# Designs tried in a protein design run: peptides against a protein of PDB entry 4AID. Part 74

Target 1, 242 residues: chain A of PDB entry 4AID
Amino acid sequence: FDIKRKTIEWGGKTLVLETGRIARQADGAVLATMGETVVLATAVFAKSQKPGQDFFPLTVNYQEKTFAAGKIPGGFFKREGRPSEKETLVSRLIDRPIRPLFVKGFKNEVQVVVTVLQHDLENDPDILGMVAASAALCLSGAPFMGPIGAARVGWVDGAYVLNPTLDEMKESKMDLVVAGTADAVMMVESEIQELSEEIVLGGVNFAHQQMQAVIDAIIDLAEHAAKEPFAFEPEDTDAIKA

## One batch from the design tools (peptide; made by RFdiffusion4, then SolubleMPNN)

Design b2_p15_4_s2 (from b2_p15_4, 9 letters changed)
Fold by OpenDDE base, seed 1:
Structure b2_p15_4_s2 (fold): chain B 242 residues (1-242), chain A 15 residues (1-15)
Amino acid sequence: as target 1 above (242 residues)
Amino acid sequence: MVNEKIREWLEKQLA
C-alpha cells in the first residue's frame, strides 16, 4: 500500500490526513482524523462534459452513516435515504467555499462525498469534513483552485477558541465557521450571542490565520500523493485572468 | 502539481 500521511498539531489536537489506503477507485480520497473523529472524503469527476450541459454539476454530500451511529448522537433513528437537517447544512457548508474555486468553464460532473466513520463526541465532523473534502479535491487532479482550510471559532471566557469541543461550545457566545484559501475568506457562517462586530470580525481573522496550517498540510500531502492534473482548457481564457 | 493554488504556493516556496 502506498499510504501517504500528513500529521499536524492544530488547536491542541492531532489532525491526520491520510491517502492511499481506502477508496482507491475515487479520483481523490482522504481519511481525515481529529482526536478520535474520523471522516472519509472522496472526490470523483467525469472526464468529459455531458452534451448540452449549461451549468457546473457539482454535488456535495455529507453523510453520518448508521454504521457510525453507535458513536453519533441520535444516529440510531436515521432513516436510510433522507439527509438529516445537519447533513444538509454541512453539505452546503462544504459546497459554498469550494464551488467558486473550480476553473471557470469546467462543466464536468463532480461528486464530493464526506462520510463520518467515527465520532469522539468532542470534535464535530463538519470542520473535519470540510478539510477532508478540500484535500480529496486537491489530490483528484480536478481543475480545483484550492485548497481551502476551515475552522470553527468559539468565544469562551473573553477569548477565541479554535475548534471548541461540543462541551466548550455550550459555554461559547459564538459559533463561527469560516472557510477560506491562503489568500481569502470564502465563507462565513455565524451564530452569536450579544457580541460586538469587532469580536466577530476578529474571530474571522483568527480562523483564517489558524487554517493556514491546514492549507499547508493539504499542499504538502498533494505534493506527495496527488494525481496528474486533468488536462482542461476553458473556451474563454480571458474569464480566468479577471 | 494538481491545481493552481498548489502551483502558486510551490512557486513562492522555490523563490
Scores: peptide ipSAE 0.005, ipTM 0.378, DockQ to the pose 0.151
Fold by OpenDDE base, seed 5:
Structure b2_p15_4_s2 (fold): chain B 242 residues (1-242), chain A 15 residues (1-15)
Amino acid sequence: as target 1 above (242 residues)
Amino acid sequence: MVNEKIREWLEKQLA
């Protein structure tokens, strides 16, 4: 097995991005670890467009598997294959920043699946899932103009905290999730308790600065492990809807 | 200093 691994220190924690061990049938697959939280992201894309496909068919599915539920607080055995509220929200959180980064006119089916394999009860798998999904897409050969990075920012004791633990988040006046490229913020989601706009904007800037190390780590992994880019030429007809 | 590009982006999302 040709296993490629990138390890960085990020917010005082070790982030590991690994490919080549599992899910080799996917176009891209990344096992991401932070603390003892572990996620698997897979990216699969169709090599042709369906006849009459009018929209970009991107599906993002974040899942917390029941075998991980022995470590996840409130992990009820959902007897029904319906996503939890959390799974639905995190799926959207991953979708929002990645969707606009696909090459215009690309209408092949893309499926991103993020599976939580382990949870340490300290590190939330959502940010890790965003990072892993970005990495899996960059490895896939899909016409994705990533990577994205992601970060959570807390406000604890009058300071920004990068990727606060679940315990630190209880003391935080801010839950700010940011995703972006090297050059741009692509998504912000925030829950705030009576904080100034200046503090929130400062938090977005802090997140964007801190995610650069993750972006660089994904690029380095992709340079060593990415598949050949899928040859895609957009048809000129999609240029006329300006 | 907040990056002007980030500020402009947020202003567009809040509008």
Scores: peptide ipSAE 0.017, ipTM 0.573, DockQ to the pose 0.030
Fold by OpenDDE base, seed 3:
Structure b2_p15_4_s2 (fold): chain B 242 residues (1-242), chain A 15 residues (1-15)
Amino acid sequence: as target 1 above (242 residues)
Amino acid sequence: MVNEKIREWLEKQLA
């Protein structure tokens, strides 16, 4: 087994990105760990476009399995067969920043699946899932112009907190989720309690700065473990308008 | 400033 692993310290926690052990049938697969929260991200893409495909068919599915439910708040109430509100929300949080980063004209089916394997009740698997999905796509050979990083920012006792614990979030006046590339913010989602625009914008900048270490870690992992890029030349749609 | 590593990685993904 050619197991590659990257480990970094991130917000006072150890982030581990591992590939090559599990889900080797996927185009990309990453086991990501932060604290005792563990997620598996897999990326699979079709090697051809379906006849008549007119849009980019990306599907993102974040799921928390019932075997992890004993460690997941509310996990015992998951009805089989429908995503929870949380799973639906997190699937969208992952989808939003990655969708615009695929090469224009690529219309092959792409499936990203993020599975929560363990939850520590401190580290929310959503941010970890975003990071793992980004890493899995970068390893896959899909025409994805990532990586993205992601971060949650809290505001506790007049300071920014990177990836606050679930307990720190109870005292936080901000729940700010940011995703971006090295160069750009791609997505912001925020719940804010009476904070100035300056503090919120400062939180976005703080998140974008702090996610650079994650972006660099994904790049380093990809340099050692990525598949060969899928040979895709977008049809020059500008040449047909001349 | 695009990190030189990001540029090299992007160049490899687009080649």
Scores: peptide ipSAE 0.009, ipTM 0.415, DockQ to the pose 0.124
Fold by OpenDDE base, seed 4:
Structure b2_p15_4_s2 (fold): chain B 242 residues (1-242), chain A 15 residues (1-15)
Amino acid sequence: as target 1 above (242 residues)
Amino acid sequence: MVNEKIREWLEKQLA
């Protein structure tokens, strides 16, 4: 097994990105760990477009499986079948920033699956899932113009907090999730309690700055473990406007 | 430069 691993300190926690141990049948697969929260992201893409495919068929599926349920708040009541509201929400949080980063004209089927393997009850697997999905796509060889980073920002005692624990979030006046590339913010989702626009904008900037270390970690992992880029010629969109 | 793009993007999303 050729196992590649990147480890960084991020927000006072150790972030680990690992590939090559499990899910080797996927185009990209990343085991991501922060604290004792563990997620597996897999990316798979079709090597051809379906005849008559008119839209980009990206599917993102975030799952908190029953084997982790004993460590997931409310997990004891998870039935197999329909995604929970949380799983649906987090799947959208992952989808939103990655969808625009695929090369225009690419209409091959892409499936991203994020599976929570362990939860520590401190570190939410959503941000970790976003990071892992980004890393898995960068390793896959799909025509994805990532990586993205992601961060949650809290506002506790008049300061920004990077990836607050579930306990720190009870005291936070902000739940701000940001995703972006090195150069741009791609997605913001926010729940805010009576904060100024200045504090919120500052939170987005703080998130974007703090995610750079994650972006760099994904790039470093990809340099050592990425598959060869899939040979794809983008549709010359300038030729269709003539 | 990054901060201005972030601000312009947020203004478009919050509008």
Scores: peptide ipSAE 0.017, ipTM 0.549, DockQ to the pose 0.031

Design b2_p15_4_s3 (from b2_p15_4, 10 letters changed)
Fold by OpenDDE base, seed 4:
Structure b2_p15_4_s3 (fold): chain B 242 residues (1-242), chain A 15 residues (1-15)
Amino acid sequence: as target 1 above (242 residues)
Amino acid sequence: MVNPAIREWLAAQLA
């Protein structure tokens, strides 16, 4: 097995990105670990467009498997079949920042699946899932102009906290999820309690700064483990508007 | 200092 691994210290926690052990049938696959929370992201893309495909068919599916559910807060035995509200929301959190980064005109089917394998009750798998999905796409050879990083920012005792634990989040006046590239913020989602716009803006900036280490880690992993880029030439659709 | 591009982007999302 050609296993590639990148390990960084991130917000006082060890982030591990690993590829080559599992899901080798995917175009990209990343096992991501932070604390004892573990997610598997897989990226698969079709090598051709369907006839008459008018839109970009990206599907993102975040899922918490029943074997992990016994360790997930509020983990009711999810009946296999319908995504929970959480799974639906996190799937959207992953989808939103990645969708714009695909090359314009690429209309091949893309499936990103993030599976929670383990939850430590401290580290939420959503941020880890965003990071893992980004890494899996960068490894896949899909025409994805990532990586994205992601971060959760809390506001605890008058300071920004990177990826607060579930216990620290109880004391946090902010739940700010940010995703972006090296150069740009792509998505912000926030729940805030009586905080100034200045603090929130500072939180976005803090998140974007802190995610650079993750972006760099994904790049380093991709340099060692990425597949050859899929040869895609966008049809010059500007010629049809004349 | 917040990156001006981030500030403009956030303002556009909150509008």
Scores: peptide ipSAE 0.019, ipTM 0.609, DockQ to the pose 0.030
Fold by OpenDDE base, seed 1:
Structure b2_p15_4_s3 (fold): chain B 242 residues (1-242), chain A 15 residues (1-15)
Amino acid sequence: as target 1 above (242 residues)
Amino acid sequence: MVNPAIREWLAAQLA
């Protein structure tokens, strides 16, 4: 196996991005680890557009598998086949920032699957899933103008906390999830208890600054492990207005 | 070899 790995320290935790060990049949595949939480992201894209495809067919599926359910709060009875509310929400959190970064006019089917393999009960796999999905797309050769980074920001004891643990989040007055590129914020989701707009905006800025190390780590991994770009020429839609 | 799309993207972010 040609295994490529990037390791960084991020918010006092070791983030590992690994490719080449698992899911090699995908266009991109990344094992991401933070603490003892482990996710597998896979990206697969069609090499042709379906006849009459009018929209970009991106599907994102975040899944917390039953074998990890003994380590996932509330995992005791996932009926096979229906996403939980959390899985549906996290699938949307991943979808929202990545969807606009595909090359305009690309309408080939894209499937991103994020699977939680292990949960440490400290590190939520949602942020790790966003990072892993971004990395898998960058490795795939799909016309994706990422990477995105992502971060959760808490407000604990009058300070910003990067990716607070599930226990630290109980004391947090903010649950702020941010995703973005090197230059832009693409998505913000926030639950806030009695905090000023200044603290919230400062939290978005803090998240965007802290995610740069992750963006750089994905770029470094892609430099060493990305597939050749898929040859896609967007139809010049300006030529049809003549 | 670096994926040219990632290099072009990075160059566009630094511009």
Scores: peptide ipSAE 0.007, ipTM 0.444, DockQ to the pose 0.445
Fold by OpenDDE base, seed 2:
Structure b2_p15_4_s3 (fold): chain B 242 residues (1-242), chain A 15 residues (1-15)
Amino acid sequence: as target 1 above (242 residues)
Amino acid sequence: MVNPAIREWLAAQLA
């Protein structure tokens, strides 16, 4: 198999992005690893639009499989067939920054599935899932104007911490999840305890700076492993407003 | 929940 891999050091941890081993039937597929947390992101898109499709049919599904649940906090309570509150939240965290980056007028079905395969109890698979989803889309040939990066920022002992461990997060006064492109912040989600606006804004900037290494890693992986771009010309919808 | 000030800052970075 032609396996392509990118490895970077990121926040004192090794991030690995791999393609070509698993889910090769998808348009894009990335196995992402940070510590011993492992996620598989797959991107699949329809090669035609459905008749009468009036909205962009993007579906993002983050899921933590039952076989991984034995290592996931609260995983013992996972009932088959319904997303947990966490899975629903993380699916939205992935959806929010990627949805605006699809070429306007593209209304083919897109399905992004992020599956947690392993959890190390230190590295939360949500950020890793965001990164993996971005990478899978960039490899897919879909008209996606990514990559996005993502980062979690904590505030521990008066300093920013990139992607705090689950234990460091217990001491953190901030849970700040940021996603963005090279040029722009696309999404912020935050839980903050008694911090100044200046510290929070500085955290967003810190996150955006720190995610550049991930963006660059996705670009490098895509240069070596991306499929040919799907030929999509947006219909000039501006001509109908005259 | 995104703080309004963060939204304004983000909007300024997207402009």
Scores: peptide ipSAE 0.018, ipTM 0.564, DockQ to the pose 0.028
Fold by OpenDDE base, seed 3:
Structure b2_p15_4_s3 (fold): chain B 242 residues (1-242), chain A 15 residues (1-15)
Amino acid sequence: as target 1 above (242 residues)
Amino acid sequence: MVNPAIREWLAAQLA
């Protein structure tokens, strides 16, 4: 097995991105670990467009499997079935920043699946799932103009905290999730308690700065493990400006 | 905007 691994220190935690061991039948597959939280992201794309496809058919599915539920607060045996509210929300958090980064005119079916394999009760798998999904897409050969990074920012004791633990989040006046490329913020989701706009904007900037190490780690992994880019010619958008 | 680093990476993978 040609296993490629990138390891970085990120917010005082070790982030590991691994490919080549599992889900090799996917176009891209990444095992991501932060603390003892572990997620598997897989990306699969169709090699042709369906007849009559008029929109970009991207599906993102974040799921917390029942075998991880012994380490997930709330302990309910999730029946195979309807996603939970959390799974629905996190699927949207992953979808929002990645959807705009596909090459215009690409209408082949894309499926991203993020599966929580382990939870440590400290590190939420949502941010890790965003990072893993980005990495899996970059490895896939799909016409995806990523990577994205992602970060959660808290505000605890008058300071920004990168990816606060679930316990630190109880004392946080901010839950700020940011996703972006090296050059741009693509998505912000925020819950704020009595903070100035200046502190919130500073939090977005802090998140975008801190996610660069993740973006660089995904690029380094892709340089060593990405598949050949799928041969896709974008629709010539310059023909509409004439 | 296509990220310049991605353009350079794509160009390096096609070379």
Scores: peptide ipSAE 0.010, ipTM 0.434, DockQ to the pose 0.101

Design b2_p15_4_s4 (from b2_p15_4, 12 letters changed)
Fold by OpenDDE base, seed 4:
Structure b2_p15_4_s4 (fold): chain B 242 residues (1-242), chain A 15 residues (1-15)
Amino acid sequence: as target 1 above (242 residues)
Amino acid sequence: MVNERIRAWLAEQLA
């Protein structure tokens, strides 16, 4: 087994990105760990466009499996076959920042699946899932203009907190999720309790700065484990609309 | 743009 692993310290926690052990049949597959929370992201893409495909068929599916449900708050009530409200929300959080980063004119089917394998009850698998999905896409050879990083920012005791624990979040006046590239913020979602716009904007900047270490870690992993880029030439007609 | 580093690395691996 050729296992590639990147480990970084991130927000006072160890982030591990691993490839080559699980889901080798995927175009990209990353096992991401933070604390004892573990997610598997897989990226699969079709090698041809379907006839008459008018839109980019990206599907993102975040799922928390029943075997992890014993460690996931509310996980015991998950019915097989329909995504929960949380799974639907997190699937959108992953989809939003990655969708714009595919090469224009690419209309091959892409499936990103993020599976929560373990939950520590401290580290939310959503941010970890975003990071893992980004890494899996970068490894896949898909025409993806990533990586993205992601971060959650809290506001606790008058300071920004990177990826607050579920317990720290109870004291937080902000739940700010940011995703971006090295150069740009791609997505912001926020739940805020009576904070100034200045603090919120500062939180976005803080998140974007803190995610650079993750972006660099994904790049380093890709430099050692990425597949050959899929040869995709956009039709000239799609290039003119850029 | 694909992270220019990923592109440069991919170009170096194909080279």
Scores: peptide ipSAE 0.006, ipTM 0.394, DockQ to the pose 0.108
Fold by OpenDDE base, seed 3:
Structure b2_p15_4_s4 (fold): chain B 242 residues (1-242), chain A 15 residues (1-15)
Amino acid sequence: as target 1 above (242 residues)
Amino acid sequence: MVNERIRAWLAEQLA
């Protein structure tokens, strides 16, 4: 089977994006690794629109499965079929920046599933999940105007830190998650302790600069492994204004 | 916005 892999150094850590080994039945599938944290992102889209579909039916599901819970603190056997608060939050963090990047008028069902396979207790799977979801969509052939990159920025000892560890985050005065394209910031989520607006805006810019290497890595992977683009002609919505 | 390189690649794949 044709395995494609991209490896980059990112924030002093090795980021690996791999496709072609697992979940080959999905439209796009990416195994992403940073440190010893491992996630699988899958993207699946319907090849037709449902009759009477008025909105874009995107579903994003981030999941921390029980086999990873041997390393996840407080990872009780999630036999309860409801997402945790964390899983709900991270699903929204992934959804927010990708949703506006689909071609206008595309109303086929899209499902993105991010599964945490391993957690190292240092690298949070959320940023890795955002990157993996972006990559899986770019490989899928869906009319997705990505990639997005993502980054977490901390503020420790008067400096920006890219993707701080869970321990470094305890000393951080900022938890800033940014997602964007090469050209634009698409999403900001932030928790901030007594920092100036200048430092926060500088953090957004820092994140956007640092995610370019990830965007380029996804593009390089897509050039070698993407499926043929799904033939989607947006209905000429300009013809209804007559 | 699609990255210019992705746009070029997509255009080459659709040609």
Scores: peptide ipSAE 0.006, ipTM 0.417, DockQ to the pose 0.115
Fold by OpenDDE base, seed 5:
Structure b2_p15_4_s4 (fold): chain B 242 residues (1-242), chain A 15 residues (1-15)
Amino acid sequence: as target 1 above (242 residues)
Amino acid sequence: MVNERIRAWLAEQLA
C-alpha cells in the first residue's frame, strides 16, 4: 500500500492526515485524526456530465455511524435512516465553503462523504471533518480550487482558544467556526454570548491565521498523493455571468 | 489560487 501521511502540531494537538490505506476506490480519501477522534472523508466525482444537467450537483454527507455510538454523545437515539440535527448541520458547514471553490461550469456529480469512525469526547469531529473533506477533494483530481482550512475558536478567560475541547467549550462565551482558503474567509458560523463585534472579528482573523498550518499540510499531502487533475475546460458561455 | 500551485506542481511532475 502506498500510504502517505502528514502530521502537524495544531493548537497543541497532533493532527494526522493519511491517504492510501482505506477507501482506495474513491477519487480522494483521507483518514484524519486529532486526539482519538477519527474521521474518514471520501470524494467521488463523475467523469462526465449528465445530459440536461443545469446546476452543479454537489452532495455533502456527514455521518456518525452507529458503531461509534457508544463513544458519541447522544448516539443511542439515532434511528437508522435519517440524519441527526448535528449530521445535517455539519454537512452544511462542509458544503458552504467548498461549493464556491469548484471551477465555474463544472456540472459533473460530486459526492463528499465524511464518516466519524471514532470520537474521544474531547475533540469535535466537525472541524476534523471539514479538514478531511478539503484534503480528500484536493487529492481527488476534481476541479476544486481549495484547499480550505477550518477552525473553531472559543473565548475562555478573556482569550481566544483554538479548537477548544468539549469541556473548554462549556466555559466559552463563543463558538465560532470559520472556514477559508489561504487568501479568503469563505464561511463563518457563530454562537456568541454577549461579546463585542471587535472580539468576534478578532476571532475570525485568529481562526484564519491558525488554519494556514492545516492548508499547508493539505498542500504538502496533495503534492505527494494527489491524482492527476481531471481535464476540464469550462465552456465559454458560463464565463459571461460573473 | 492554492490549487493552481498544486496543479502546476502536478503538471511538472507528470511532464
Scores: peptide ipSAE 0.007, ipTM 0.401, DockQ to the pose 0.106
Fold by OpenDDE base, seed 1:
Structure b2_p15_4_s4 (fold): chain B 242 residues (1-242), chain A 15 residues (1-15)
Amino acid sequence: as target 1 above (242 residues)
Amino acid sequence: MVNERIRAWLAEQLA
């Protein structure tokens, strides 16, 4: 197996991005680890557009599988086949920042699947899933103008905390999830308790700054393990009006 | 100091 691995220190935790061991049949596949939380992201894209396809058919599916249920709170009641509310929300959190980064006019089917393999009960798989999905897309050869980074920011004892643990989040006055590129914030989701706009804006800036190390780690992994870019020429929509 | 681009983006998302 030609296994490529990138390891960084990120918010006082080891982030590992690995490719080449699992899901080699996907266009991109990344095993991401933070603490003892482990996710597998896979990206697959069609090599042709369907006849009459008028929209970009991106599907994102975040899943916490029953085999991880011994380490996932509430996992014992996952009826096979219906996403939980959490799985639906996290699928949307991954979709929102990646969707606008595909090359305009690309209408080939894209499927991103994020599967939680292990949960440590400290590190939430959602942020790790966002990072892993970004990395898998960058490795795939799809016309994706990423990477994105992601971060959760808490506000504990009058300070910003990067990717607070589930226990630290109980004391946090903010749950702020940010995703973005090196140059732009692409998505913000926030739950806030009695904080000023200045603290929230500072939290978004803190998240965007802290995610740069993740973006750089994905780029470094892609330089060593990305597939050849898929040859896609955007239809010149201006040439159809002449 | 918050990046002006982040401020503009947040203003667009909250409008």
Scores: peptide ipSAE 0.017, ipTM 0.550, DockQ to the pose 0.030

